# Designs tried in a protein design run: peptides against a protein of PDB entry 7AL2. Part 2

Target 1, 85 residues: chain A of PDB entry 7AL2
Amino acid sequence: YEIMLIRPKTIDDINYVVDQVLEESNPVILDLSFLEKESPANFKLAGEKIKQMRSNYGAEALLLSRCNDKNLIIIAPKGVSLVRK

## One batch from the design tools (peptide; made by RFdiffusion4, then SolubleMPNN)

Design b1_p24_8_s4
Fold by OpenDDE base, seed 5:
Structure b1_p24_8_s4 (fold): chain B 85 residues (1-85), chain A 24 residues (1-24)
Amino acid sequence: as target 1 above (85 residues)
Amino acid sequence: SSEIEELKKELEEWGVEFEDSAFE
């Protein structure tokens, strides 16, 4: 598989994340900081999509970094484990 | 804005609940 990196800015970007996790089975490292600052509605949508992938499709999610200018999350599809040493 | 704060709270709670900022 591939690990995708994206800082979503549009609904199309959010859907791209969903497609990568669910259809391509690729982990995604995403930065939600743009949506958090510029689009409250799409930030909420992104969060709902993450919750849906966790609840309905067995995806895992991990917060990598949270600060004033970053909101980094990794989402792993079912079958790819996030393991901390 | 309350929706944003609610989501931020959920992310924070997930980090606490699932060790080392993981949420499942």
Scores: peptide ipSAE 0.037, ipTM 0.612, DockQ to the pose 0.174
Fold by OpenDDE base, seed 2:
Structure b1_p24_8_s4 (fold): chain B 85 residues (1-85), chain A 24 residues (1-24)
Amino acid sequence: as target 1 above (85 residues)
Amino acid sequence: SSEIEELKKELEEWGVEFEDSAFE
C-alpha cells in the first residue's frame, strides 16, 4: 500500500481521502488545519466522514499533532494497524 | 495528557473522533 499525504481544501479532497482509505486501502496522513480555519462547515464534514469510516468500516484514526499551524491525523484502513512504539 | 484529552474533546465537538493520540 501507499501512504497518502494531503491537506484537504475542498469537498473533493475530503472524498479523495475517503476513497483512499475505503477503496484503495491506503493510510492517509491529513492536515485539517486549512478546513478548520477557512471552512468550518467542511471541517465538520471531514470529521463526520472520519467517524463513519471508524464506525462502519473498521478504520482507525489517531491524532498526530495539534498546534496553531497543524492539525495532523492519520487514518488507517481496516487491515493496517496503527502501533505506538 | 490532560491537554491532549481537552483537544480531542474540542475536535469531537466539531465531529472529529480519535481512538488515541500518537505521542501523548
Scores: peptide ipSAE 0.037, ipTM 0.617, DockQ to the pose 0.311
Fold by OpenDDE base, seed 3:
Structure b1_p24_8_s4 (fold): chain B 85 residues (1-85), chain A 24 residues (1-24)
Amino acid sequence: as target 1 above (85 residues)
Amino acid sequence: SSEIEELKKELEEWGVEFEDSAFE
């Protein structure tokens, strides 16, 4: 698999993330800082999609950083384990 | 809004913060 990196700015970007996780089985590292600042509605949508992937498809999510105007999250599809050491 | 703040709190609860970033 590949690890995708993206800072979503549009709904199309959000749907791209969903497709990568659910259809391509690729982990995605997201920076949600743009949506958080520029579109509360799309920020909420992104969060709802993440919650849905966790609840319905066995995805995992982990906060990587919340500082320096960044909001980094990794989403791993079912079958890819995030392991803490 | 309260919904946005709640989401932010959920994200914080999901994991740990790392100092390194892959984004500029």
Scores: peptide ipSAE 0.036, ipTM 0.625, DockQ to the pose 0.165
Fold by OpenDDE base, seed 4:
Structure b1_p24_8_s4 (fold): chain B 85 residues (1-85), chain A 24 residues (1-24)
Amino acid sequence: as target 1 above (85 residues)
Amino acid sequence: SSEIEELKKELEEWGVEFEDSAFE
């Protein structure tokens, strides 16, 4: 698989993340800081999509870093385990 | 909104496991 990196800015970007995780089975490292700052509605949408992927498709999600300029999350598709060293 | 705050809290909880090792 590939690891995708994206800072979503649009709904299309959010859907791209969903496609990568569910259809392509690629982990995605997200920075949600743009949506959090610029579009609460799309930030909420992104969160709902993450929850859906976790609840319905066995995806795993983890917050990597949260600060003023970044909100980094990794989403791993089912079958890819996030393991702490 | 309360919904956004709830999401932030969940994300924070998800991060606890890797907080001390992230990007190290």
Scores: peptide ipSAE 0.038, ipTM 0.631, DockQ to the pose 0.241

## One batch from the design tools (peptide; made by RFdiffusion4, then SolubleMPNN)

Design b1_p25_2_s4
Fold by OpenDDE base, seed 1:
Structure b1_p25_2_s4 (fold): chain B 85 residues (1-85), chain A 25 residues (1-25)
Amino acid sequence: as target 1 above (85 residues)
Amino acid sequence: EEEKKKKEELLKEGQEILDETVSKS
């Protein structure tokens, strides 16, 4: 599999994340900072999509970094384990 | 002002979803 990196800016980007996780089975590292700053509605939408992927498809979501200028989360599809060492 | 308030609420709601959805390590 591939690990995708994206800082979503649009709904299309959000849907890209969903597609990568659910259809391509690729983990996605996403930075939500742009949406948080520029589109609160899409920020909430992104959160809803992440929740849906977890709740309905067994995806796993892990916070990587939360600071003033970053909101980094990794979303792993079912079958890809996120492990802390 | 109304638009600002609405945006703030969306951010709050979005973050609440993330807080309950995203694990921390």
Scores: peptide ipSAE 0.741, ipTM 0.934, DockQ to the pose 0.918
Fold by OpenDDE base, seed 3:
Structure b1_p25_2_s4 (fold): chain B 85 residues (1-85), chain A 25 residues (1-25)
Amino acid sequence: as target 1 above (85 residues)
Amino acid sequence: EEEKKKKEELLKEGQEILDETVSKS
């Protein structure tokens, strides 16, 4: 599979993430910092989508980094295991 | 002012969703 990297700016970008995880079964490294700064509504929407992917499709989400300029999360589809060593 | 409050609330709600959804490394 492929690993996608994206810093979403629009609803289309958010839906792209969903498509990558659910339709393509690709993990996504996601930076929510743009939405957090520029579109609180879409920031919340992104969170809702991540929750839906976890709850309904068995996706796994892991925080990679949270700071002033980053909100990095990796989202893995059900078949991909995230392991910390 | 109320628009700023609404935006702040959206951010708070979004982060709360993430906090309950995203595992921490």
Scores: peptide ipSAE 0.741, ipTM 0.935, DockQ to the pose 0.897
Fold by OpenDDE base, seed 2:
Structure b1_p25_2_s4 (fold): chain B 85 residues (1-85), chain A 25 residues (1-25)
Amino acid sequence: as target 1 above (85 residues)
Amino acid sequence: EEEKKKKEELLKEGQEILDETVSKS
């Protein structure tokens, strides 16, 4: 599988993330900082999509970094385990 | 300003969803 890195700016980008996780079974490193600054509505939407992927499809989401300029999350499909050592 | 408050509320709601959904290391 591939690991996708994306800083979404549009709804299309959010849907791309969903497709990568659910259809392609690719982990996604997601930076929500643009949406947080420029589109609060889409920021909330992205959160809802992440919740849905976890609740309905067994995806896992882990915070990588949270600061003033970054909101980095890795989302893993059900077949990929996130392990901290 | 209502528009500003609405945006702040959306950010708050989005972050609350993430806080309950995303695991922390």
Scores: peptide ipSAE 0.741, ipTM 0.935, DockQ to the pose 0.875
Fold by OpenDDE base, seed 5:
Structure b1_p25_2_s4 (fold): chain B 85 residues (1-85), chain A 25 residues (1-25)
Amino acid sequence: as target 1 above (85 residues)
Amino acid sequence: EEEKKKKEELLKEGQEILDETVSKS
């Protein structure tokens, strides 16, 4: 599989993330900082989509980093395990 | 400011969803 990297800016980008996780079975590292700053409505929508992927499809989401200009989360499709050593 | 208040509300709601959904290391 591939690991996708994206800093979503639009609803199309959010749907792209969903497609990558659910249809392509690719983990996605996403930075929510743009939505958090520029579109609170789409920031909430992104959160809802992540929750839906977890609840309905067994996806897993892990916080990678939260700092001044980044809000990094990795979303893994079911079957890809995220393990910390 | 109503618009500012609405935006802050959306951010809070979004973050609450993430806090309950996203695991932390």
Scores: peptide ipSAE 0.740, ipTM 0.935, DockQ to the pose 0.885

Design b1_p25_5_s2
Fold by OpenDDE base, seed 5:
Structure b1_p25_5_s2 (fold): chain B 85 residues (1-85), chain A 25 residues (1-25)
Amino acid sequence: as target 1 above (85 residues)
Amino acid sequence: SELEELKRKRVGEDLDEVLDLLLSL
């Protein structure tokens, strides 16, 4: 697999994340800071899709960093395990 | 607030509670 990096800004970017996790089985590291600040509606949509992937497809999601200019989250597909030592 | 407290969650914690609260707004 590959690890994808993206700071989504549009609905197309959100759908790209879903495609990478569910169809390509690639982990995605997201920076959600743009959506949170510039589009509350699309931020909510991103959250809904992340929740759906976790609830229905066995994806995992963890916080990597939270500060004023960053909101980094990793989403891993079911076949990739996230382990904290 | 509860939302601000959840926004300060530690690295590596599950996002269930954070996402549920954000989606309720």
Scores: peptide ipSAE 0.040, ipTM 0.586, DockQ to the pose 0.721
Fold by OpenDDE base, seed 1:
Structure b1_p25_5_s2 (fold): chain B 85 residues (1-85), chain A 25 residues (1-25)
Amino acid sequence: as target 1 above (85 residues)
Amino acid sequence: SELEELKRKRVGEDLDEVLDLLLSL
């Protein structure tokens, strides 16, 4: 698999994340800071889709970093294990 | 506040609560 990195700015970018996790089975490290600042609607949409992937498809998601100018999350598809040591 | 709680979440934590907070803002 590949590890994708993206800072989503549009709905197309959000759908790209979903595609990578569910269709391509690639982990995604995403920065939600743009959506958080620029689009409450798309920020909510991104959150809903992450929840759906976790609830319905066995994806895992962990916070990597949170500060004023970044909001880094990793989403792993089923079959890729996220382990904290 | 919910936003303050969101900011205090730790690296490596499960995001269920974080996502709930994000959706509530």
Scores: peptide ipSAE 0.040, ipTM 0.585, DockQ to the pose 0.699
Fold by OpenDDE base, seed 3:
Structure b1_p25_5_s2 (fold): chain B 85 residues (1-85), chain A 25 residues (1-25)
Amino acid sequence: as target 1 above (85 residues)
Amino acid sequence: SELEELKRKRVGEDLDEVLDLLLSL
């Protein structure tokens, strides 16, 4: 698999993330800071999609970094384990 | 605030609590 990195800015970007996780089985490292600042509606949509992938498809999502201007999250598809050592 | 505290949550923690709070804003 590949690890995708993206700072989504549009709905198309959000759908790209969903496609990567569910269809391609690729982990995605997301920076949600743009949406959080610029589009509350799309930020909410992104969060809902992440929740859905976790609840319905066995994806995992973990915080990687959170500060004033950064919101990094990794989403791993079912079958790719996020292991804490 | 509770939100600021969650923003300082340690790396590798489950996102449900953080996402729930952020989405409630």
Scores: peptide ipSAE 0.040, ipTM 0.592, DockQ to the pose 0.707; fails the geometry check
Fold by OpenDDE base, seed 2:
Structure b1_p25_5_s2 (fold): chain B 85 residues (1-85), chain A 25 residues (1-25)
Amino acid sequence: as target 1 above (85 residues)
Amino acid sequence: SELEELKRKRVGEDLDEVLDLLLSL
């Protein structure tokens, strides 16, 4: 698999994340800081999609970094385990 | 507030509560 890195700005970017996790089985490291600041609606949408992937498809999601300028989350598809050391 | 506390969630923590609260706003 590949690890994708993205800072989503549009709905198309959000759907790209979903496709990478569910269809390609690739982990995604995403920075939600743009959506959080510039589009509350799409920020909420991104959260909904992450929740759906966790609830319905066995994806895992963990916070990597949270501050005023970044909101980094990793989403792993089923089959790729996130392990905290 | 609960929202502020969840925004400060630690690295590696499960995001269930953060996402649930976000969706409730």
Scores: peptide ipSAE 0.041, ipTM 0.578, DockQ to the pose 0.715

Design b1_p25_7_s3
Fold by OpenDDE base, seed 5:
Structure b1_p25_7_s3 (fold): chain B 85 residues (1-85), chain A 25 residues (1-25)
Amino acid sequence: as target 1 above (85 residues)
Amino acid sequence: MEFFKELTDEDIEEMEEEALKKAEE
């Protein structure tokens, strides 16, 4: 599989993330900082998608880094294990 | 901050609320 890197800015980008995780089974490292600052509505949409992927498809989401202007999250599809050492 | 925190629904919703709050400030 591939690890996708994206900083979503549009709804299309959000749907791209969903497609990568659910259809392509690729982990995605995403930065939600743009949506968080520029579009609370789309940020909420992204959050809803993450919750759906976790609850309905067994995806796992970990917070990698969060600060004043950064929100890095990794979403792993079911079958890709994220392990803490 | 807890490094590599597993995100719960509550965590995500808290971030959503914070984003909305910032937009209203």
Scores: peptide ipSAE 0.685, ipTM 0.909, DockQ to the pose 0.743
Fold by OpenDDE base, seed 2:
Structure b1_p25_7_s3 (fold): chain B 85 residues (1-85), chain A 25 residues (1-25)
Amino acid sequence: as target 1 above (85 residues)
Amino acid sequence: MEFFKELTDEDIEEMEEEALKKAEE
């Protein structure tokens, strides 16, 4: 698999993340800071998609870093395990 | 929020609420 890196700015970007996780089985490291600041509505949409992937498809989501200018999350598909040591 | 934390629905919703609050300020 590949690890995708993206800072979503549009709904199309959000759907791209969903496709990568669910259709391509690729983990995604995403920075939600743009949506968080520029579009609270699309930020909420992204959050809803993450919740759906966790609840319905067994994806895992883990916070990597959060500060004023970044909100980094990794989303892993069901077949990829995130292990903290 | 602690780093390397598995995100729950509550965690995500908390972030959503914070973002909305900041946008309204």
Scores: peptide ipSAE 0.685, ipTM 0.908, DockQ to the pose 0.753
Fold by OpenDDE base, seed 4:
Structure b1_p25_7_s3 (fold): chain B 85 residues (1-85), chain A 25 residues (1-25)
Amino acid sequence: as target 1 above (85 residues)
Amino acid sequence: MEFFKELTDEDIEEMEEEALKKAEE
């Protein structure tokens, strides 16, 4: 698999994240800071997609950093483990 | 300090509400 890196700005970007996690089984590291600041509606949409992936497909989401105008999250598809050491 | 917090539905919804609140200010 590949690890995708993206700072979503549009609905197309959000759908791209969903496709990467669910169809390609690629982990995605997201910076949601743009949507959070510029589009509360699309930020909410992104959040709904993350909740759906967690609830329905066994994805896991962890907050990496939420400071200095960053909102970094990793979403891992089922089968890719996020392990704390 | 907590590192690598697992995001729950509640966490995500709280973030959504915060974003909306800031936009309204």
Scores: peptide ipSAE 0.684, ipTM 0.909, DockQ to the pose 0.701
Fold by OpenDDE base, seed 3:
Structure b1_p25_7_s3 (fold): chain B 85 residues (1-85), chain A 25 residues (1-25)
Amino acid sequence: as target 1 above (85 residues)
Amino acid sequence: MEFFKELTDEDIEEMEEEALKKAEE
Protein backbone atom coordinates (compact mmCIF):
# COMPACT_ATOMS: atom_id res chain seq x y z
CA TYR B 1 0.00 0.00 0.00
CA GLU B 2 0.88 3.68 -0.19
CA ILE B 3 0.71 6.23 2.61
CA MET B 4 -1.02 9.35 1.36
CA LEU B 5 -0.20 12.79 2.78
CA ILE B 6 -2.71 15.61 2.43
CA ARG B 7 -3.76 18.91 3.97
CA PRO B 8 -7.32 19.15 2.67
CA LYS B 9 -8.71 22.54 1.69
CA THR B 10 -11.85 21.63 -0.26
CA ILE B 11 -14.70 19.13 -0.29
CA ASP B 12 -12.97 17.42 -3.20
CA ASP B 13 -9.94 16.88 -0.97
CA ILE B 14 -12.15 15.35 1.72
CA ASN B 15 -13.68 12.97 -0.80
CA TYR B 16 -10.19 12.11 -2.02
CA VAL B 17 -9.32 10.98 1.52
CA VAL B 18 -12.42 8.78 1.64
CA ASP B 19 -11.55 7.22 -1.71
CA GLN B 20 -7.98 6.50 -0.64
CA VAL B 21 -9.07 4.75 2.55
CA LEU B 22 -12.10 2.85 1.28
CA GLU B 23 -11.34 2.18 -2.39
CA GLU B 24 -7.54 2.08 -2.51
CA SER B 25 -7.00 0.73 1.03
CA ASN B 26 -4.27 3.31 1.61
CA PRO B 27 -3.56 4.90 4.98
CA VAL B 28 -3.84 8.68 4.94
CA ILE B 29 -1.90 11.11 7.10
CA LEU B 30 -4.17 14.11 7.29
CA ASP B 31 -3.51 17.70 8.39
CA LEU B 32 -6.90 19.17 9.25
CA SER B 33 -5.50 22.54 10.40
CA PHE B 34 -6.59 24.42 7.27
CA LEU B 35 -10.21 23.31 7.46
CA GLU B 36 -10.28 23.75 11.24
CA LYS B 37 -9.26 27.39 10.87
CA GLU B 38 -10.77 28.43 7.54
CA SER B 39 -13.97 26.38 7.23
CA PRO B 40 -15.66 24.98 10.35
CA ALA B 41 -18.39 23.60 8.09
CA ASN B 42 -15.99 21.56 5.96
CA PHE B 43 -14.06 20.59 9.08
CA LYS B 44 -17.28 19.14 10.47
CA LEU B 45 -17.87 17.33 7.18
CA ALA B 46 -14.39 15.81 7.37
CA GLY B 47 -15.09 14.71 10.92
CA GLU B 48 -18.32 13.05 9.89
CA LYS B 49 -16.54 11.15 7.12
CA ILE B 50 -13.96 9.91 9.62
CA LYS B 51 -16.69 8.78 12.01
CA GLN B 52 -18.45 6.95 9.19
CA MET B 53 -15.27 5.19 8.07
CA ARG B 54 -14.63 4.07 11.65
CA SER B 55 -18.17 2.92 12.33
CA ASN B 56 -19.11 1.33 9.03
CA TYR B 57 -15.88 0.21 7.36
CA GLY B 58 -13.56 -0.75 10.19
CA ALA B 59 -11.16 2.13 9.67
CA GLU B 60 -9.02 3.36 12.54
CA ALA B 61 -8.21 7.00 13.28
CA LEU B 62 -5.30 8.05 15.47
CA LEU B 63 -4.21 11.51 16.57
CA LEU B 64 -0.54 12.04 15.70
CA SER B 65 -0.04 15.66 16.68
CA ARG B 66 -2.19 18.54 17.80
CA CYS B 67 -0.93 21.99 18.69
CA ASN B 68 -1.82 25.60 17.96
CA ASP B 69 -1.26 25.34 14.20
CA LYS B 70 -1.40 21.59 13.60
CA ASN B 71 -3.98 18.81 13.61
CA LEU B 72 -2.38 15.63 12.28
CA ILE B 73 -4.42 12.43 12.11
CA ILE B 74 -3.70 9.07 10.52
CA ILE B 75 -6.62 7.11 9.11
CA ALA B 76 -5.91 3.45 8.41
CA PRO B 77 -8.13 1.11 6.43
CA LYS B 78 -9.31 -2.16 7.97
CA GLY B 79 -6.38 -4.12 6.54
CA VAL B 80 -3.69 -1.94 8.11
CA SER B 81 -2.94 -2.16 11.83
CA LEU B 82 -1.78 0.82 13.84
CA VAL B 83 0.28 -0.48 16.76
CA ARG B 84 1.48 1.57 19.71
CA LYS B 85 4.49 0.46 21.76
CA MET A 1 -5.71 15.47 23.69
CA GLU A 2 -2.83 13.01 23.89
CA PHE A 3 -0.61 12.00 21.00
CA PHE A 4 -1.27 8.58 19.47
CA LYS A 5 -4.76 8.52 20.97
CA GLU A 6 -7.43 6.54 19.18
CA LEU A 7 -10.04 9.07 18.13
CA THR A 8 -13.58 8.44 19.30
CA ASP A 9 -16.71 10.07 17.95
CA GLU A 10 -16.71 12.25 21.05
CA ASP A 11 -13.14 13.40 20.38
CA ILE A 12 -14.01 14.39 16.82
CA GLU A 13 -17.15 16.21 17.87
CA GLU A 14 -15.23 18.10 20.55
CA MET A 15 -12.79 19.34 17.91
CA GLU A 16 -15.70 20.39 15.71
CA GLU A 17 -17.24 22.41 18.52
CA GLU A 18 -13.94 24.08 19.33
CA ALA A 19 -13.48 25.08 15.70
CA LEU A 20 -16.95 26.59 15.55
CA LYS A 21 -16.44 28.45 18.83
CA LYS A 22 -13.21 30.04 17.62
CA ALA A 23 -14.86 31.09 14.36
CA GLU A 24 -17.61 32.89 16.27
CA GLU A 25 -15.22 34.80 18.55
Scores: peptide ipSAE 0.683, ipTM 0.908, DockQ to the pose 0.737

## One batch from the design tools (peptide; made by RFdiffusion4, then SolubleMPNN)

Design b1_p26_3_s4
Fold by OpenDDE base, seed 3:
Structure b1_p26_3_s4 (fold): chain B 85 residues (1-85), chain A 26 residues (1-26)
Amino acid sequence: as target 1 above (85 residues)
Amino acid sequence: SMEEELEKRFDEFIEESGIEVDEDAY
């Protein structure tokens, strides 16, 4: 599989993330800092989509880093395990 | 303040999404 990296800015970008996880079975590392600051409504939407992927499709989601300019999250599709060593 | 608003927005996002949070992520 491939690991996708994206800093989404639009609804189309959010849907791209969903497609990568559910249809392509690729993990995605997101930086949500743009949406968090510039589009609170789409930031909330991103959260809802993540919940749906977890609850309905067995995806996992983990916060990697939170600081002033980054909000990094990894979403892994079912079958790709996130393991802390 | 903007900092206070972003903190609240982030906390609500984590609560809604169910994203796992490691203590060392901060």
Scores: peptide ipSAE 0.717, ipTM 0.929, DockQ to the pose 0.843
Fold by OpenDDE base, seed 1:
Structure b1_p26_3_s4 (fold): chain B 85 residues (1-85), chain A 26 residues (1-26)
Amino acid sequence: as target 1 above (85 residues)
Amino acid sequence: SMEEELEKRFDEFIEESGIEVDEDAY
């Protein structure tokens, strides 16, 4: 599989993430800092989509880093386990 | 402040999404 990296800026980007996780079974590393600051509505939507992927499809989501200008999150499809060591 | 607003927005996002948070992520 591939690991996708994206800093979403639009709804299309959010849907791309969903497609990568659910259809392509690719983990996605997100930076949600743009949406958080520039589009509260789409930031909220992103959160809802993540919840849906977790609740309905067994995806996992983990915060990687929170700092001044970054909101890094990894979303893993059901077949990929996120493990802390 | 804007900083406080963003922090609140982030906290609400985490709560809604169910994203796991490690204390070392901050």
Scores: peptide ipSAE 0.718, ipTM 0.930, DockQ to the pose 0.875
Fold by OpenDDE base, seed 2:
Structure b1_p26_3_s4 (fold): chain B 85 residues (1-85), chain A 26 residues (1-26)
Amino acid sequence: as target 1 above (85 residues)
Amino acid sequence: SMEEELEKRFDEFIEESGIEVDEDAY
């Protein structure tokens, strides 16, 4: 599989993430800082999509880093385990 | 403040999304 890296700015970007996780079975590392600051509505939408992927498709989601400039999340499709050592 | 608003927005996002949070993420 491929690991996708994206900083979503639009709804199309959010849907791209969903497609990568559910259809392509690719883990995605997101930076949600743009949506968080510039579009509260789309930031909320992103959260809802993540919930749906977790609840309905067995995806996992983990916060990697949070600071004033970054909001990094990894979403792993079912079958890809996130392991901390 | 705007910072407090962003923190609240983030906390609500985490709660809604169910994203796992580790202490080292902050």
Scores: peptide ipSAE 0.717, ipTM 0.929, DockQ to the pose 0.862
Fold by OpenDDE base, seed 5:
Structure b1_p26_3_s4 (fold): chain B 85 residues (1-85), chain A 26 residues (1-26)
Amino acid sequence: as target 1 above (85 residues)
Amino acid sequence: SMEEELEKRFDEFIEESGIEVDEDAY
């Protein structure tokens, strides 16, 4: 698989993340800081879609970093394990 | 404040999404 990196800015970007995880089975490292600050509605939508991927498709999601200018999340499709050493 | 608003927004996001959070991520 490939690991995708993205900082979503639009709904199309959010859907791209969903496609990468569910259709391509690629883990995605995404920075949601833009949506969090600039589009509260789409930020909320992103959260809902992450829940859907977890609940319906067995995806796993982990916060990597949270600060004033970064909201870094990794989403792994079912079959890719996130392991903390 | 904006800081409080963002913190609330983030907390709601984590609660809704179910994203795992480690204290070391902060």
Scores: peptide ipSAE 0.718, ipTM 0.929, DockQ to the pose 0.854

Design b1_p26_4_s3
Fold by OpenDDE base, seed 3:
Structure b1_p26_4_s3 (fold): chain B 85 residues (1-85), chain A 26 residues (1-26)
Amino acid sequence: as target 1 above (85 residues)
Amino acid sequence: EKKKEEEENEKEKKEKEEEKKKKEEE
């Protein structure tokens, strides 16, 4: 598998994240800071899709960092374990 | 396949939200 890094800006970028996790089985590190500032609607949509992937597909999501300019989350598909040591 | 099930679930949620909005406007 590959680890994808993306800062989503559009709905297409959000759908790309979903496709990477669910179809390609790739973990994604995403920065939601753009959507949080520029598009509250798309930020909400991204959060809903993350919840759906967790609830329906067994994806795992962890907050990596949150500050004024970053909102980093990792999403792992089912079969990739996220371990904090 | 998984994408189609997500799109159908998102459509069904939007339809239920639109039906709730119609009931709040009556």
Scores: peptide ipSAE 0.016, ipTM 0.354, DockQ to the pose 0.000
Fold by OpenDDE base, seed 4:
Structure b1_p26_4_s3 (fold): chain B 85 residues (1-85), chain A 26 residues (1-26)
Amino acid sequence: as target 1 above (85 residues)
Amino acid sequence: EKKKEEEENEKEKKEKEEEKKKKEEE
């Protein structure tokens, strides 16, 4: 598998994240800071997609960093274990 | 396949939200 790095800006970028996790079985490190600032609607959509991937497909999601200017999350597909030490 | 199941789950979620709104208007 590959580890994808993305800062989503559009709905297409959100769908790309979903496709990477669900179809390609690739973990994604995503920075939601753009959507949080510029598009509250797409930020909500991204959060809903993450919840759906967790609930319906056994994806795992961890917050990596949260501050005033940063919102980093890792999403792993089912079968890739995320371990916090 | 998984993307189609996601669309079906979003559709079911919208249908449940619409049914909830309909019950709040009765």
Scores: peptide ipSAE 0.016, ipTM 0.350, DockQ to the pose 0.000
Fold by OpenDDE base, seed 5:
Structure b1_p26_4_s3 (fold): chain B 85 residues (1-85), chain A 26 residues (1-26)
Amino acid sequence: as target 1 above (85 residues)
Amino acid sequence: EKKKEEEENEKEKKEKEEEKKKKEEE
């Protein structure tokens, strides 16, 4: 698998994240800071999609960093373990 | 396959929500 890095700006970018996790089985490191500032609606949608991937497909999500200009989350597909050391 | 698992999970959630509503009406 590959590890994807993305800072989503559009609904298409959110759908790309979903596709990478669910169809490609690739972990995604995403920065939600753009959506949080520029599109509250798309930020909410991204959060809903993350919850759906966790609830319906066994994806795991962990917060990597949270500050004023970053909201870094890793999403792993089912079968990829996220380990905090 | 994953779409079928999503549809099954959505059915199970709706059944649990209906079961909760029945317990609040008694």
Scores: peptide ipSAE 0.015, ipTM 0.290, DockQ to the pose 0.000
Fold by OpenDDE base, seed 1:
Structure b1_p26_4_s3 (fold): chain B 85 residues (1-85), chain A 26 residues (1-26)
Amino acid sequence: as target 1 above (85 residues)
Amino acid sequence: EKKKEEEENEKEKKEKEEEKKKKEEE
């Protein structure tokens, strides 16, 4: 598998994240800081899609960093274990 | 494929939620 890094800006970028996790089985490190600042609607949509992937497909998500300029989350597909030590 | 299945599952959840609301209003 590959680890994708993306800072989503559009609905298409959100859909790309979903496709990477669910279809390609790739973990995604996403920075939601753009959507949080510039598009509250798309930020909400991204959050809903993350919840759906967790609830329906067994994806895991961890907050990596939250600060003024970054909102980093890793999403892993089912079968990739996320371990915090 | 999984996106279509997600959309179908979301439709089914909305239909069940509307059916529950209709039963609570009766």
Scores: peptide ipSAE 0.017, ipTM 0.326, DockQ to the pose 0.000

